# Peptides against a protein of PDB entry 4M9S: the designs that were tried, part 36

Target 1, 135 residues: chain A of PDB entry 4M9S
Amino acid sequence: SRGLVGVECITPYSYKSLAMALQRCVEVLSDEDRSALAFAVVMPPGVDIPVKLWSCVIPVDICSNEEEQLDDEVADRLKRLSKRGALLSGKRMPVLTFKIDHIIHMFLKHVVDAQTIANGISILEQRLLEIGNNN

## One batch from the design tools (peptide; made by RFdiffusion4, then SolubleMPNN)

Design b1_p13_7_s3 (from b1_p13_7, 11 letters changed)
Fold by OpenDDE base, seed 1:
Structure b1_p13_7_s3 (fold): chain B 135 residues (1-135), chain A 13 residues (1-13)
Amino acid sequence: as target 1 above (135 residues)
Amino acid sequence: ARSLFDYSRVYED
């Protein structure tokens, strides 16, 4: 099964139409933004997640190892994603956060490479543990 | 190399 059958959908599009639209949105992304979107699947849907936590899983290869620069780069990627087909929703106050909605999250669970998802979850768990130990 | 996205599962009837 496709997984969305029988699940309440808040979109007027059929599952097939929604999948096609989302695929098109993904295909026009840059490699780095597409990678960021893939790893968004490791976040719980419907929750406003601060950029600091996103930075734990969003791959950043080019920028400096400085934490502030990493967060800024991640924020820029997430902002771009939030402006494309409602892939994410951003909230500026009280803290800059981004949210993946349930429908998009379900879509990602079906299309993102399983090993990528597993690795992303492991990385998030490890880095959250590190943050907890350092604070 | 593995593809990051695979849509074949979504389009299966």
Scores: peptide ipSAE 0.525, ipTM 0.867, DockQ to the pose 0.483
Fold by OpenDDE base, seed 3:
Structure b1_p13_7_s3 (fold): chain B 135 residues (1-135), chain A 13 residues (1-13)
Amino acid sequence: as target 1 above (135 residues)
Amino acid sequence: ARSLFDYSRVYED
Protein backbone atom coordinates (compact mmCIF):
# COMPACT_ATOMS: atom_id res chain seq x y z
CA SER B 1 0.00 0.00 0.00
CA ARG B 2 1.01 3.62 -0.55
CA GLY B 3 2.08 5.92 2.26
CA LEU B 4 1.46 9.64 2.70
CA VAL B 5 5.11 10.72 2.82
CA GLY B 6 4.76 13.18 -0.04
CA VAL B 7 1.44 14.67 1.05
CA GLU B 8 1.28 18.06 2.73
CA CYS B 9 -1.74 19.84 4.15
CA ILE B 10 -1.86 23.29 2.60
CA THR B 11 -5.13 24.41 4.18
CA PRO B 12 -6.93 23.65 7.43
CA TYR B 13 -9.73 22.17 5.36
CA SER B 14 -7.36 19.68 3.75
CA TYR B 15 -6.05 18.70 7.14
CA LYS B 16 -9.52 18.09 8.54
CA SER B 17 -10.54 16.03 5.53
CA LEU B 18 -7.50 13.80 5.92
CA ALA B 19 -8.12 13.44 9.64
CA MET B 20 -11.72 12.42 9.03
CA ALA B 21 -10.60 9.78 6.56
CA LEU B 22 -8.06 8.44 9.05
CA GLN B 23 -10.72 8.35 11.75
CA ARG B 24 -12.78 6.02 9.60
CA CYS B 25 -9.75 3.78 9.14
CA VAL B 26 -9.20 3.60 12.89
CA GLU B 27 -12.84 2.86 13.66
CA VAL B 28 -12.91 -0.28 11.51
CA LEU B 29 -9.93 -1.84 13.30
CA SER B 30 -10.27 -4.54 15.95
CA ASP B 31 -9.89 -3.43 19.55
CA GLU B 32 -6.41 -4.96 19.84
CA ASP B 33 -5.17 -3.45 16.57
CA ARG B 34 -6.63 -0.06 17.46
CA SER B 35 -4.83 -0.20 20.80
CA ALA B 36 -1.56 -1.05 19.06
CA LEU B 37 -2.00 1.91 16.73
CA ALA B 38 -2.58 4.26 19.65
CA PHE B 39 0.75 3.32 21.22
CA ALA B 40 2.56 3.71 17.90
CA VAL B 41 2.54 7.44 18.63
CA VAL B 42 5.40 7.00 21.13
CA MET B 43 7.80 6.04 18.32
CA PRO B 44 9.70 8.65 16.31
CA PRO B 45 8.19 9.12 12.85
CA GLY B 46 10.08 8.30 9.68
CA VAL B 47 12.37 5.75 11.35
CA ASP B 48 12.53 2.03 10.67
CA ILE B 49 12.05 0.50 14.12
CA PRO B 50 12.84 -3.18 14.85
CA VAL B 51 10.01 -5.33 16.19
CA LYS B 52 11.88 -5.82 19.46
CA LEU B 53 11.52 -2.13 20.25
CA TRP B 54 7.87 -2.07 19.20
CA SER B 55 7.26 -4.90 21.66
CA CYS B 56 8.34 -2.56 24.45
CA VAL B 57 5.23 -0.40 24.01
CA ILE B 58 2.57 -2.41 22.15
CA PRO B 59 0.18 -3.84 24.75
CA VAL B 60 -0.22 -7.61 24.46
CA ASP B 61 -1.91 -10.05 26.79
CA ILE B 62 0.95 -12.37 27.65
CA CYS B 63 0.01 -16.00 27.16
CA SER B 64 3.62 -17.15 27.44
CA ASN B 65 6.71 -15.96 29.29
CA GLU B 66 8.82 -16.45 26.19
CA GLU B 67 10.00 -13.16 24.75
CA GLU B 68 10.19 -14.55 21.24
CA GLN B 69 6.49 -15.37 21.26
CA LEU B 70 5.72 -11.85 22.38
CA ASP B 71 7.66 -10.43 19.45
CA ASP B 72 5.76 -12.66 17.04
CA GLU B 73 2.40 -11.48 18.36
CA VAL B 74 3.47 -7.84 18.11
CA ALA B 75 4.75 -8.42 14.60
CA ASP B 76 1.40 -9.87 13.55
CA ARG B 77 -0.45 -6.81 14.80
CA LEU B 78 1.95 -4.44 13.09
CA LYS B 79 1.64 -6.42 9.86
CA ARG B 80 -2.13 -6.03 9.94
CA LEU B 81 -1.77 -2.30 10.51
CA SER B 82 0.65 -2.05 7.59
CA LYS B 83 -2.04 -3.50 5.33
CA ARG B 84 -4.41 -0.67 6.25
CA GLY B 85 -3.18 1.99 3.86
CA ALA B 86 -0.64 4.44 5.23
CA LEU B 87 -0.97 3.53 8.92
CA LEU B 88 2.41 1.74 8.99
CA SER B 89 5.11 0.70 6.54
CA GLY B 90 6.79 -2.66 6.98
CA LYS B 91 10.22 -3.71 5.75
CA ARG B 92 11.28 -7.35 5.81
CA MET B 93 14.93 -7.03 4.82
CA PRO B 94 17.52 -7.05 6.18
CA VAL B 95 15.61 -7.12 9.49
CA LEU B 96 11.86 -6.90 10.03
CA THR B 97 11.06 -3.28 10.89
CA PHE B 98 8.05 -1.00 10.90
CA LYS B 99 7.83 2.75 10.37
CA ILE B 100 5.16 5.34 11.11
CA ASP B 101 4.95 8.25 8.67
CA HIS B 102 5.00 11.86 9.79
CA ILE B 103 1.40 12.57 8.77
CA ILE B 104 0.01 9.56 10.61
CA HIS B 105 2.13 10.41 13.63
CA MET B 106 0.84 13.97 13.60
CA PHE B 107 -2.73 12.69 13.43
CA LEU B 108 -2.18 10.36 16.39
CA LYS B 109 -0.66 13.16 18.47
CA HIS B 110 -3.89 15.10 18.02
CA VAL B 111 -6.37 12.31 18.78
CA VAL B 112 -4.70 9.83 21.16
CA ASP B 113 -5.34 10.39 24.87
CA ALA B 114 -2.56 12.50 26.37
CA GLN B 115 -2.22 10.37 29.49
CA THR B 116 -1.90 7.25 27.34
CA ILE B 117 0.92 8.89 25.38
CA ALA B 118 2.74 9.93 28.54
CA ASN B 119 2.44 6.47 30.06
CA GLY B 120 3.63 4.84 26.86
CA ILE B 121 6.74 7.01 26.72
CA SER B 122 7.57 6.26 30.35
CA ILE B 123 7.21 2.53 29.81
CA LEU B 124 9.40 2.65 26.71
CA GLU B 125 12.13 4.56 28.53
CA GLN B 126 12.14 2.14 31.43
CA ARG B 127 12.31 -0.92 29.23
CA LEU B 128 15.07 0.59 27.10
CA LEU B 129 17.12 1.16 30.24
CA GLU B 130 16.66 -2.47 31.21
CA ILE B 131 17.79 -3.60 27.77
CA GLY B 132 20.79 -1.30 27.95
CA ASN B 133 21.86 -2.63 31.33
CA ASN B 134 21.86 -6.17 29.98
CA ASN B 135 24.19 -5.27 27.09
CA ALA A 1 -12.30 5.34 32.46
CA ARG A 2 -11.19 7.21 29.36
CA SER A 3 -11.22 6.55 25.63
CA LEU A 4 -7.97 6.01 23.73
CA PHE A 5 -9.10 8.33 20.96
CA ASP A 6 -10.73 11.76 21.05
CA TYR A 7 -11.67 13.35 17.72
CA SER A 8 -13.36 16.44 19.16
CA ARG A 9 -10.37 18.64 18.33
CA VAL A 10 -10.58 17.63 14.68
CA TYR A 11 -14.09 19.03 14.33
CA GLU A 12 -13.59 22.08 16.51
CA ASP A 13 -13.88 25.49 14.81
Scores: peptide ipSAE 0.519, ipTM 0.866, DockQ to the pose 0.434
Fold by OpenDDE base, seed 5:
Structure b1_p13_7_s3 (fold): chain B 135 residues (1-135), chain A 13 residues (1-13)
Amino acid sequence: as target 1 above (135 residues)
Amino acid sequence: ARSLFDYSRVYED
């Protein structure tokens, strides 16, 4: 299921030229940050998403059992991505959130592995249900 | 393991 798919947008820029530039940006990322960027595609574009929801899909290999530390690690990765072009934009108030750009989201939909996208959406849906059921 | 990114579709044209 694709319950969190944003509206497609048409870019005024040449898609191939943009893709070439973005590919270089992706290739210079660390493995951890590149992985985080891949799973960012499951989020709806143009929406301020709180870090807690990002942590539902951003993979973290080593983390404390504390929920706050998981969120902190995810936040650090998203912060680094926000410093790379227009990949993400962070907002601190009223709460810390991150938003993926429409153009970047469109790019990711074309280059991120289809199975990765499907898995990410499934994982997000499952964990959102768990959060909702536990409240 | 599958690669996270595939640019072949972008550069196919």
Scores: peptide ipSAE 0.519, ipTM 0.867, DockQ to the pose 0.429
Fold by OpenDDE base, seed 2:
Structure b1_p13_7_s3 (fold): chain B 135 residues (1-135), chain A 13 residues (1-13)
Amino acid sequence: as target 1 above (135 residues)
Amino acid sequence: ARSLFDYSRVYED
């Protein structure tokens, strides 16, 4: 396997410096926000993803079974992450979406637990199927 | 419990 420093990336920061900076950013997050960030790795980078799809994979410990409340809770977490700048980019209009940057996604792929990634993908796939069948 | 993040992988060869 090749480390992050071995991949080509367009950034004003060195790979090591960027990774260290990102690590510091992750370490100061709350547990729930850090968990949300971890599962963000399952999303394709550079794509504006609607909150509804994010809600398929972002863990929510205590929340109402109402879909709107779930989306709101997820949105709040993603908004907090977006305030960290490079972690996520949010768009409020026309539809509330969030996008993970290629660089951040690359970082997450290297540091997020492999089982977490696998689980996240499986969960996303399953819930997408459920959404599709319920339409 | 497994850690969500492992930064050692950043520096893998």
Scores: peptide ipSAE 0.522, ipTM 0.867, DockQ to the pose 0.515

Design b1_p13_7_s4 (from b1_p13_7, 8 letters changed)
Fold by OpenDDE base, seed 1:
Structure b1_p13_7_s4 (fold): chain B 135 residues (1-135), chain A 13 residues (1-13)
Amino acid sequence: as target 1 above (135 residues)
Amino acid sequence: ARSLFNYENVYLD
């Protein structure tokens, strides 16, 4: 299997040291935040993604069935992730969005379970279709 | 259940 040997970004850290630092960051997360981070790998890197779209793939164990509360819960998780290193970058204006950088995305592609990635992509595709049909 | 994260491949060439 392919290791983390190539990243298209500027960093003062070696690939190995960066991976170790990120691993430590992931290991201290709560189970639900760690799960959210895993599914972040299905999003395209370098793109400001609205919370509404994040809510299509971020798993929520216990919350209200109302869409508004679901988005709020997802936003809270993403906000927490944005406070841990460089896992995510949030933007409040003009619309609340979150972005995963290429370097973090590359890391996740190497460490997140392949079946989880495949499932996440399928879920995203399905729910995007449903959103389109409901408009 | 399968683990979400596996770091074995991170340090491979």
Scores: peptide ipSAE 0.461, ipTM 0.833, DockQ to the pose 0.517
Fold by OpenDDE base, seed 2:
Parts: sequence; structure tokens; C-alpha cells
Structure b1_p13_7_s4 (fold): chain B 135 residues (1-135), chain A 13 residues (1-13)
Amino acid sequence: as target 1 above (135 residues)
Amino acid sequence: ARSLFNYENVYLD
């Protein structure tokens, strides 16, 4: 795949400069938040995704196995990411959702480990199937 | 452990 510097982007900054800024932003995240951001790449960009679906792919290592607690932990991580510039955008109303913008998504597709992306997609598909069977 | 992020491809043409 081609590098990000070769992709046209409409931003106040050069695409290269934006990529560098994003890299710096990612590097200062905690391990937990950085992992959450990595797996955000499996979501379609530009779509307001409810926390329940985010919880299907965001890894949680320490919190309880209770579903409600897992969702809360995921929400907290996504909220922190939403406060880090353009990484994510959150909406509280009418339903708590988070969205990854196209430019951030493209960035992640280029920098996140390919096997991690593949695994994340597989996990999301499996868990969505399970949710679909229950509803 | 394998790194989650690799920035080598960011600046490739």
C-alpha cells in the first residue's frame, strides 16, 4: 500500500504533518488507550457506533467479566481518546456513540499491525453474529 | 511482543 504522504487530504495541515502529529499523539497514550485506538481501525469510518459494538473489539484486560462493567470500561477508554484531538468523536445524546473519522481511519490502516487488524475484524464478525442470534 | 503500531509505511510513496 502507498504511504500516507501520497494520499490527498483536506486538512489545515499537510498530510505528512498530520501523520506526524498523530504519531506523536499515539505515542503518548497509555498502553490501554493505545490498544483501544489500534482496534478502532476495525470500525467503519464516519459512522456513529454505540459503545456496545465498540466493546466487541476493544480489549479489556483488568475489569470484571460482567458485561455492564466491560461496556463501562470501554466507554471510559473511548472518552479519553475522544479528548485527544481528532482520534475519536463522541456523542452523548441521544445515545452514547463514538465515531472514527475517515482520516484517522486511514492513518490507522497504515500503521496498525496487519495481523492485529485481521484478528480484530474476525472477532467483531463473530461477536456481531452472536449478538444477532440473540436479538 | 509484536508491536501494535509500525510507522515505516507512513512515509513510503
Scores: peptide ipSAE 0.460, ipTM 0.831, DockQ to the pose 0.555
Fold by OpenDDE base, seed 3:
Structure b1_p13_7_s4 (fold): chain B 135 residues (1-135), chain A 13 residues (1-13)
Amino acid sequence: as target 1 above (135 residues)
Amino acid sequence: ARSLFNYENVYLD
């Protein structure tokens, strides 16, 4: 099957050059921010997702055992990613949310390790069930 | 050990 260059999208850039630019953006990230970006592929594109749900899949060091602190750490990582332009879009009101665009999501589906994606989806599903049972 | 990102498929036709 064809790579990303064969995918149709609305952009003034060639599909190949866009992919190369995004690759460069990923390579300059810190390890923790790059990991956060990888797991962003688990979220549906074009949807404003609350930080609480992002915290279900974004890996954070065990040094924090408070739920509120975990959310803050996740928010900080997502904020840094949002400063890299098209990687993420943040919205402060009415509540803090982050959104991944379709183009970035499509790129991630092509480059993120398949097993990582599968594991991320499984973890999200499990944690959502736990949240649902507590409500 | 697996790398998080693989760009090989991006440039394949």
Scores: peptide ipSAE 0.461, ipTM 0.832, DockQ to the pose 0.521
Fold by OpenDDE base, seed 5:
Structure b1_p13_7_s4 (fold): chain B 135 residues (1-135), chain A 13 residues (1-13)
Amino acid sequence: as target 1 above (135 residues)
Amino acid sequence: ARSLFNYENVYLD
């Protein structure tokens, strides 16, 4: 089941041309940042999402079980993506959040592996439930 | 392991 549904949009740019440009951007990313970008597709576009929620789906290897370390590593990756074209937009106030725009989200929906998307959504849903039940 | 990205469907449009 899919709990999060993205909003489709029509781009004013040539989709094929945009895809070609974005493919080049993706190919020059590090493996870590490219993975983060892939899983960004599971988030709803146009919404400011707190880093804690991003950390529920972005794959990260940490040296400790400290939540702050996980959030910091995720934030670093998202910050790098926000500096690469229009992939993400960061917002510091009132809290640190990141947002994926509709155009980038539409692109990712077409190119990210379907099984990866399904797995990411499932993982996000389960971890959100755990967070909600523990509060 | 599966590839994260596939562009075939985009370029067939």
Scores: peptide ipSAE 0.463, ipTM 0.836, DockQ to the pose 0.431

Design b1_p13_8_s1 (from b1_p13_8, 7 letters changed)
Fold by OpenDDE base, seed 2:
Structure b1_p13_8_s1 (fold): chain B 135 residues (1-135), chain A 13 residues (1-13)
Amino acid sequence: as target 1 above (135 residues)
Amino acid sequence: ARSLFNFENVYLP
């Protein structure tokens, strides 16, 4: 497969250095945070996305049927990821949102398992449809 | 279970 070095991107960092740094960041994450990061790839980059939509794709093993608890758990994971620098950026107002940067998204597209990406997209589409039908 | 990440894809083959 084509490496990240072959992707055109405007950055002050070398692809090698950035990729290695990001790899190290991923490796030190907890399993749950690493999973959250993997599924973040299904989101469009550069867009502030509400936690509600993130909750459609971020896997949570233990959660009640209450939507607020799901969102809170997802938000906690995304907050932790945002503290790892460029992985995610969070915004509290007017609505709690998180954004994946283009550079990080490009990295994830190359390193996240292709089937995981496909599954994530399918899950997102299905759950968005369900949300739409229930409104 | 499938591995979520494959960092071999970071580098050119």
Scores: peptide ipSAE 0.484, ipTM 0.830, DockQ to the pose 0.498
Fold by OpenDDE base, seed 1:
Structure b1_p13_8_s1 (fold): chain B 135 residues (1-135), chain A 13 residues (1-13)
Amino acid sequence: as target 1 above (135 residues)
Amino acid sequence: ARSLFNFENVYLP
């Protein structure tokens, strides 16, 4: 059984209040940004992840087939998410990266569809292999 | 299609 109230974490807020606040943050997102957030759960928390790796799992409906433009679109979505509460933290220097907080990641693990998580992990693994083969 | 989010899980033990 999953539930944020059953998870121990360090926060100045009650679990219920935190969950409600995060839910509202998710609900006001656009469909595309909400989708991006869902797949963010695939990434390890507390790690500065380069945009290139984010692009392996963030779904993009309309974009150029060029890698640079794909990364730009992904970066834009992640930037928007970083402006909503504590969903993501962006770092521009020395390399553009984004990080998901442990608390946010924990929340997502409880609310994101389990099949979506499994699919995201599978997709990431496959695309990482492809990147490795193209070095 | 399956919903990406299920917030009922937030309040379950």
Scores: peptide ipSAE 0.485, ipTM 0.832, DockQ to the pose 0.540
Fold by OpenDDE base, seed 4:
Structure b1_p13_8_s1 (fold): chain B 135 residues (1-135), chain A 13 residues (1-13)
Amino acid sequence: as target 1 above (135 residues)
Amino acid sequence: ARSLFNFENVYLP
């Protein structure tokens, strides 16, 4: 195994303990929350990202095409993830944002399927471009 | 369909 090499951050957890804890955390998630977590890897770590941008990559199966419902569902998923300790950090003011920690991001980059990551980045870039063109 | 997560390489050698 290649292991998670290159960890350059301060953490109260040893590498092995952190990996085991995070693995267990992922395994107990629902399918929808697990998917949300997987695609969270495409976001830059340490940045407060508004829900609107999260909604560009978080997969949501909704019956309605209403953007508000999409954002609400995404927010709910991210909120649930934020309640799982260090997975995400939510901030409600001035706007609702979520931030992925560097160490969590590094873990995700190590364990999330490479094709999923590539696809997620592509989707994010495309949707950001569309948003930019419409504003 | 591919699994979203693979934990086989999490451990240090």
Scores: peptide ipSAE 0.486, ipTM 0.832, DockQ to the pose 0.472; fails the geometry check
Fold by OpenDDE base, seed 5:
Structure b1_p13_8_s1 (fold): chain B 135 residues (1-135), chain A 13 residues (1-13)
Amino acid sequence: as target 1 above (135 residues)
Amino acid sequence: ARSLFNFENVYLP
């Protein structure tokens, strides 16, 4: 099952040139940032998403027992991605959020491993339910 | 472990 629906878009950029440029961008990322970018595809494009929700899908190997520090680590990764190839857009007000561009999202849908996408969506759904049940 | 990215698909017409 898939809880999130992908959005298709028309881009004015040359598809081939954009793909080549983005591929190069992905290849020079660190393993941690590349993983974060891969799982960014599970988020709906064009929506300002709070860091707390990003933390539900962005993989973090080592983090503090404090929930706030987990969010900080995720935020740092997303901040780095926002400074590379316009992959993400950060917004500080009214709260810290990140948004994936439609064009970038369309690219990721084509290149991110299908099983990774499916797993990411499943994990997001499960963790959202847990958050909802605890509030 | 599976590779996160496959760029072969993006070069298909």
Scores: peptide ipSAE 0.487, ipTM 0.836, DockQ to the pose 0.443

Design b1_p13_8_s2 (from b1_p13_8, 8 letters changed)
Fold by OpenDDE base, seed 2:
Structure b1_p13_8_s2 (fold): chain B 135 residues (1-135), chain A 13 residues (1-13)
Amino acid sequence: as target 1 above (135 residues)
Amino acid sequence: ARSLFDFSNVYLP
């Protein structure tokens, strides 16, 4: 696959330096946070995404059947990611949302397992369909 | 199990 250095973007950082820094960031994450970051790639970059939609793709192995608790757990993971550099940007008002930057998204698109991306997209689409059918 | 991340292609064109 095409490497990050071949991606065209506007950044003050060299592709190599940025990639190395981001790689280090990923490597020091916990397994659960790293998993959350991996699936974050399925979201469109530059868009404030509500936690509810993030919860459609962020894997949570241990949770109650209560939807609120699921969202809280997802929010906690995303919050931790947002505190680790510029991996995500969070907004609390008017609705709790998180956004993945274009640069981070491009990085993830090149380093996250392709099958993981495909699975994530499929899961998201299915969950959105379910939400749509319930409304 | 598949690895979530692969950095081998990061520096490749």
Scores: peptide ipSAE 0.492, ipTM 0.849, DockQ to the pose 0.538
Fold by OpenDDE base, seed 5:
Structure b1_p13_8_s2 (fold): chain B 135 residues (1-135), chain A 13 residues (1-13)
Amino acid sequence: as target 1 above (135 residues)
Amino acid sequence: ARSLFDFSNVYLP
C-alpha cells in the first residue's frame, strides 16, 4: 500500500497537508454525510453527474418509497458535502448535478474501504441496469 | 461492520 504523499496528483498543495486537511473534514461529518462521501468514490471524477445517478449508490433510509423523496434526500446530503472542504461541486443549471474533482477522488480511493468501493460499484451497475430496463 | 475509512496508510511512503 502506497501512502497518499507519494501519489502523483495535479495540485499546488503538498500531499501531506492535503491528506491531513481532508481527514479532518471527514472526521467532523455526520454518519449519514460520511457514508455519502464514501460512496461518492464510485463516480468518475470531473464529470457532472445528475442526482438520479447519485441516488443509485448513496445510502438513504426514507419512510416514503417515492422516487422524488429519495432524490431530494440525496441532493440534500450532496449539497452539505459541497459546502465542506470543496468535497463536491454542484450545478443547478441546466440540471442539478454534482461533481467530484480528481484530487478528492484520488484521496477517497486511498482511504475508503476497498470492499465498500467494490460493493458500491456492483450496486451502481445493478441499479443502472434496472433503470435501463425500465426505460 | 467494516469501517468506511482507513487513514492508517495516508502517511506511509
Scores: peptide ipSAE 0.491, ipTM 0.849, DockQ to the pose 0.550
Fold by OpenDDE base, seed 4:
Structure b1_p13_8_s2 (fold): chain B 135 residues (1-135), chain A 13 residues (1-13)
Amino acid sequence: as target 1 above (135 residues)
Amino acid sequence: ARSLFDFSNVYLP
């Protein structure tokens, strides 16, 4: 089966109920937060990722090109997503990081546009290489 | 422009 219901998942929620809840959650997000969530799928699940790396893939349209402002805007979006419960989990110390859970990641892999995923991965790889070469 | 999300394959009731 091609549907989410055919994927094995360990959760206190049924797959159908979780998917419904997540869909409703996505539908009430702002366009900016929805886009951030979409590109979150390119990150490895279960890993605390620093905001700097999130900023490599989270699209920001309304802020200046200042790096500090960019990171702040990305952090704000991720914070809002984290307040939606299972979407993301954040850690403030020692470094501000966010983590996407496996189950959320699995959901996103099924519902996020394939071209968006491909583009996001490509962008992440490119920007990581640039960071690696400059540091 | 393509939609970022497609829920058609989740087979929700």
Scores: peptide ipSAE 0.492, ipTM 0.853, DockQ to the pose 0.452
Fold by OpenDDE base, seed 1:
Structure b1_p13_8_s2 (fold): chain B 135 residues (1-135), chain A 13 residues (1-13)
Amino acid sequence: as target 1 above (135 residues)
Amino acid sequence: ARSLFDFSNVYLP
C-alpha cells in the first residue's frame, strides 16, 4: 500500500472525504486540464509561481509558436483548475501567479503516475536551465 | 499508454 505520509495541514475534511472529493474533481476534467493538473505536482507547494514558470511543465499540444500565446493557454488551464475546489489558487497582483497548496500537492504525489512525476521534474530542470542561459 | 492517475490506493493509510 502507498498511504499518505507527509506535511501536516489544516483542513476541515477527513483524509477520506478530501480524497473522494479530489478524485471526483479530477475525473470530470478534460484530458488537457487533467494533464496540466498531473504536472502541477512538480511545483513547490505553498509558493506563488508565475505563469511563465508553469509554462515550463504544463503540456500544450496545439498552440502557436508565440510565447505569449503559450502563456495565455497555460493561464487559461490554470484558471480553470483554480475554479475546481482547492486545486489551485490564483493571484493577479503584482503579477499573475498560481499556487498549489500542500495538501493538494501531497494528494497528487500519492495518485499521479511515478514516471510522469519523474519526467516532469526532468523537464522543469532542463527548461529552467535553458531560460537561465538565454535570459 | 500509462494512466496519469491511479486512485486504487487512495483510501489506504
Scores: peptide ipSAE 0.497, ipTM 0.852, DockQ to the pose 0.472

Design b1_p13_8_s3 (from b1_p13_8, 7 letters changed)
Fold by OpenDDE base, seed 3:
Structure b1_p13_8_s3 (fold): chain B 135 residues (1-135), chain A 13 residues (1-13)
Amino acid sequence: as target 1 above (135 residues)
Amino acid sequence: ARSLFRFDNVYLP
């Protein structure tokens, strides 16, 4: 995976070209990977986020009722996204984390459905509160 | 049902 760290748009035209390239990348993803990418917009950019927190917002089929299994499924999806250029960056150590780049995040904010973004943020907030209450 | 992306035809259930 080649990151976009340090890449800046010099002109509106360069940004437009990059956006079109990213759109093409999204269009060839599977439905489940595209769903995962859409909800990645709710995470702060440039931060290494543990898989457990990603699992709070990434939609996974109900076929798994084990928390550990859910985390593994989410991790697999994020790993696939990390292999698609600069969509995500993964780190294995000290713990498995994934990070969304600022440029990708900016792109997602403009192309992901507004209501989906709002719902995703709400879900994240609710689940974080639940985690906090259990600790 | 809502589309995930403005340019896409993938929908949330």
Scores: peptide ipSAE 0.461, ipTM 0.828, DockQ to the pose 0.197
Fold by OpenDDE base, seed 2:
Structure b1_p13_8_s3 (fold): chain B 135 residues (1-135), chain A 13 residues (1-13)
Amino acid sequence: as target 1 above (135 residues)
Amino acid sequence: ARSLFRFDNVYLP
């Protein structure tokens, strides 16, 4: 399968077909993986994002107060999502990162609840500020 | 509680 070379225009038909396929993929996810995917929309597409930054927005219901455990839990969720190929791309070296593709991001922007997106952005901004002030 | 996705029945408190 040839990867997308450059900016390709997605036709309405192509988008609809892809959206339907992606929706089916989302529907079979666990609640926690579905939550992780929803909040992935706040990340810029096409950028390798370190797990630490993902952990700023991915919700974890039950975890210890240890930052390392939080990152590991987030990484596990993102890894599960990446196993489904198109949802996320994981990179182990040199640093563990995950990337959301433009097409998937476009899908999420249209299907994730608007308030969820807004909340996610706000949370990310606040936590980034906290990280910046603590370093 | 709000749905995470427009088509989903999973809610975030």
Scores: peptide ipSAE 0.464, ipTM 0.828, DockQ to the pose 0.217
Fold by OpenDDE base, seed 5:
Structure b1_p13_8_s3 (fold): chain B 135 residues (1-135), chain A 13 residues (1-13)
Amino acid sequence: as target 1 above (135 residues)
Amino acid sequence: ARSLFRFDNVYLP
């Protein structure tokens, strides 16, 4: 079951041209940033998502089990993506959040591996349930 | 290991 459903939109831009440009943009990203971008597809578009929720699905290797370290590393990756085209939008107030727009989300839904999407959604759902049950 | 993108050869660890 999918708890999060993406919304597709109709773009006024040429999708083929945009897809080609975005593919080239993705290809020049580091492996770490490309991984973060791939899993961004599991988030609903147009919603400001707190870094803590992003950290539930973005793959990160950390030296400790400190939540702050995980969130900081995830935030760094998302910040880099926000500075690359229109991939993400960061917002600092009232809390640090990141948002994926509908156009980028639509692109990712078509190019990210289907099993990767399914796995990402499953992981996010399970970790959200764990967070909710522990509060 | 699976590729992240349909057009790419980068695999998940």
Scores: peptide ipSAE 0.460, ipTM 0.825, DockQ to the pose 0.226
Fold by OpenDDE base, seed 1:
Structure b1_p13_8_s3 (fold): chain B 135 residues (1-135), chain A 13 residues (1-13)
Amino acid sequence: as target 1 above (135 residues)
Amino acid sequence: ARSLFRFDNVYLP
């Protein structure tokens, strides 16, 4: 799916209407998908992010320590989000990636709990450091 | 536990 290409916040009123629509969209998500969306705020907008990096911050409970299982579960959640209101934009090639739109990202920065954002950033930084050290 | 969204009732486990 594709993001909100060409959609911009033209006026404060248009922003308000869009924000309300987005809130409604978020509210009907499952708890798992809503959690995934919340932590999407830590990613830079407009950038195709590989699933591996998403898996560093998206909260998933898996039965094993297998990395492939984690990535698959994360991918499934992100795929569902990409099919809803352009919350994310997925690309299958050359590598499976997902991108958060600028408008959606601005919305999330405003509505996601501040502590959640801070924690998400810290977690991402820590996981990236670990990945770098293990390679 | 804290809410994920300021408008939501979903909390971090």
Scores: peptide ipSAE 0.461, ipTM 0.827, DockQ to the pose 0.220

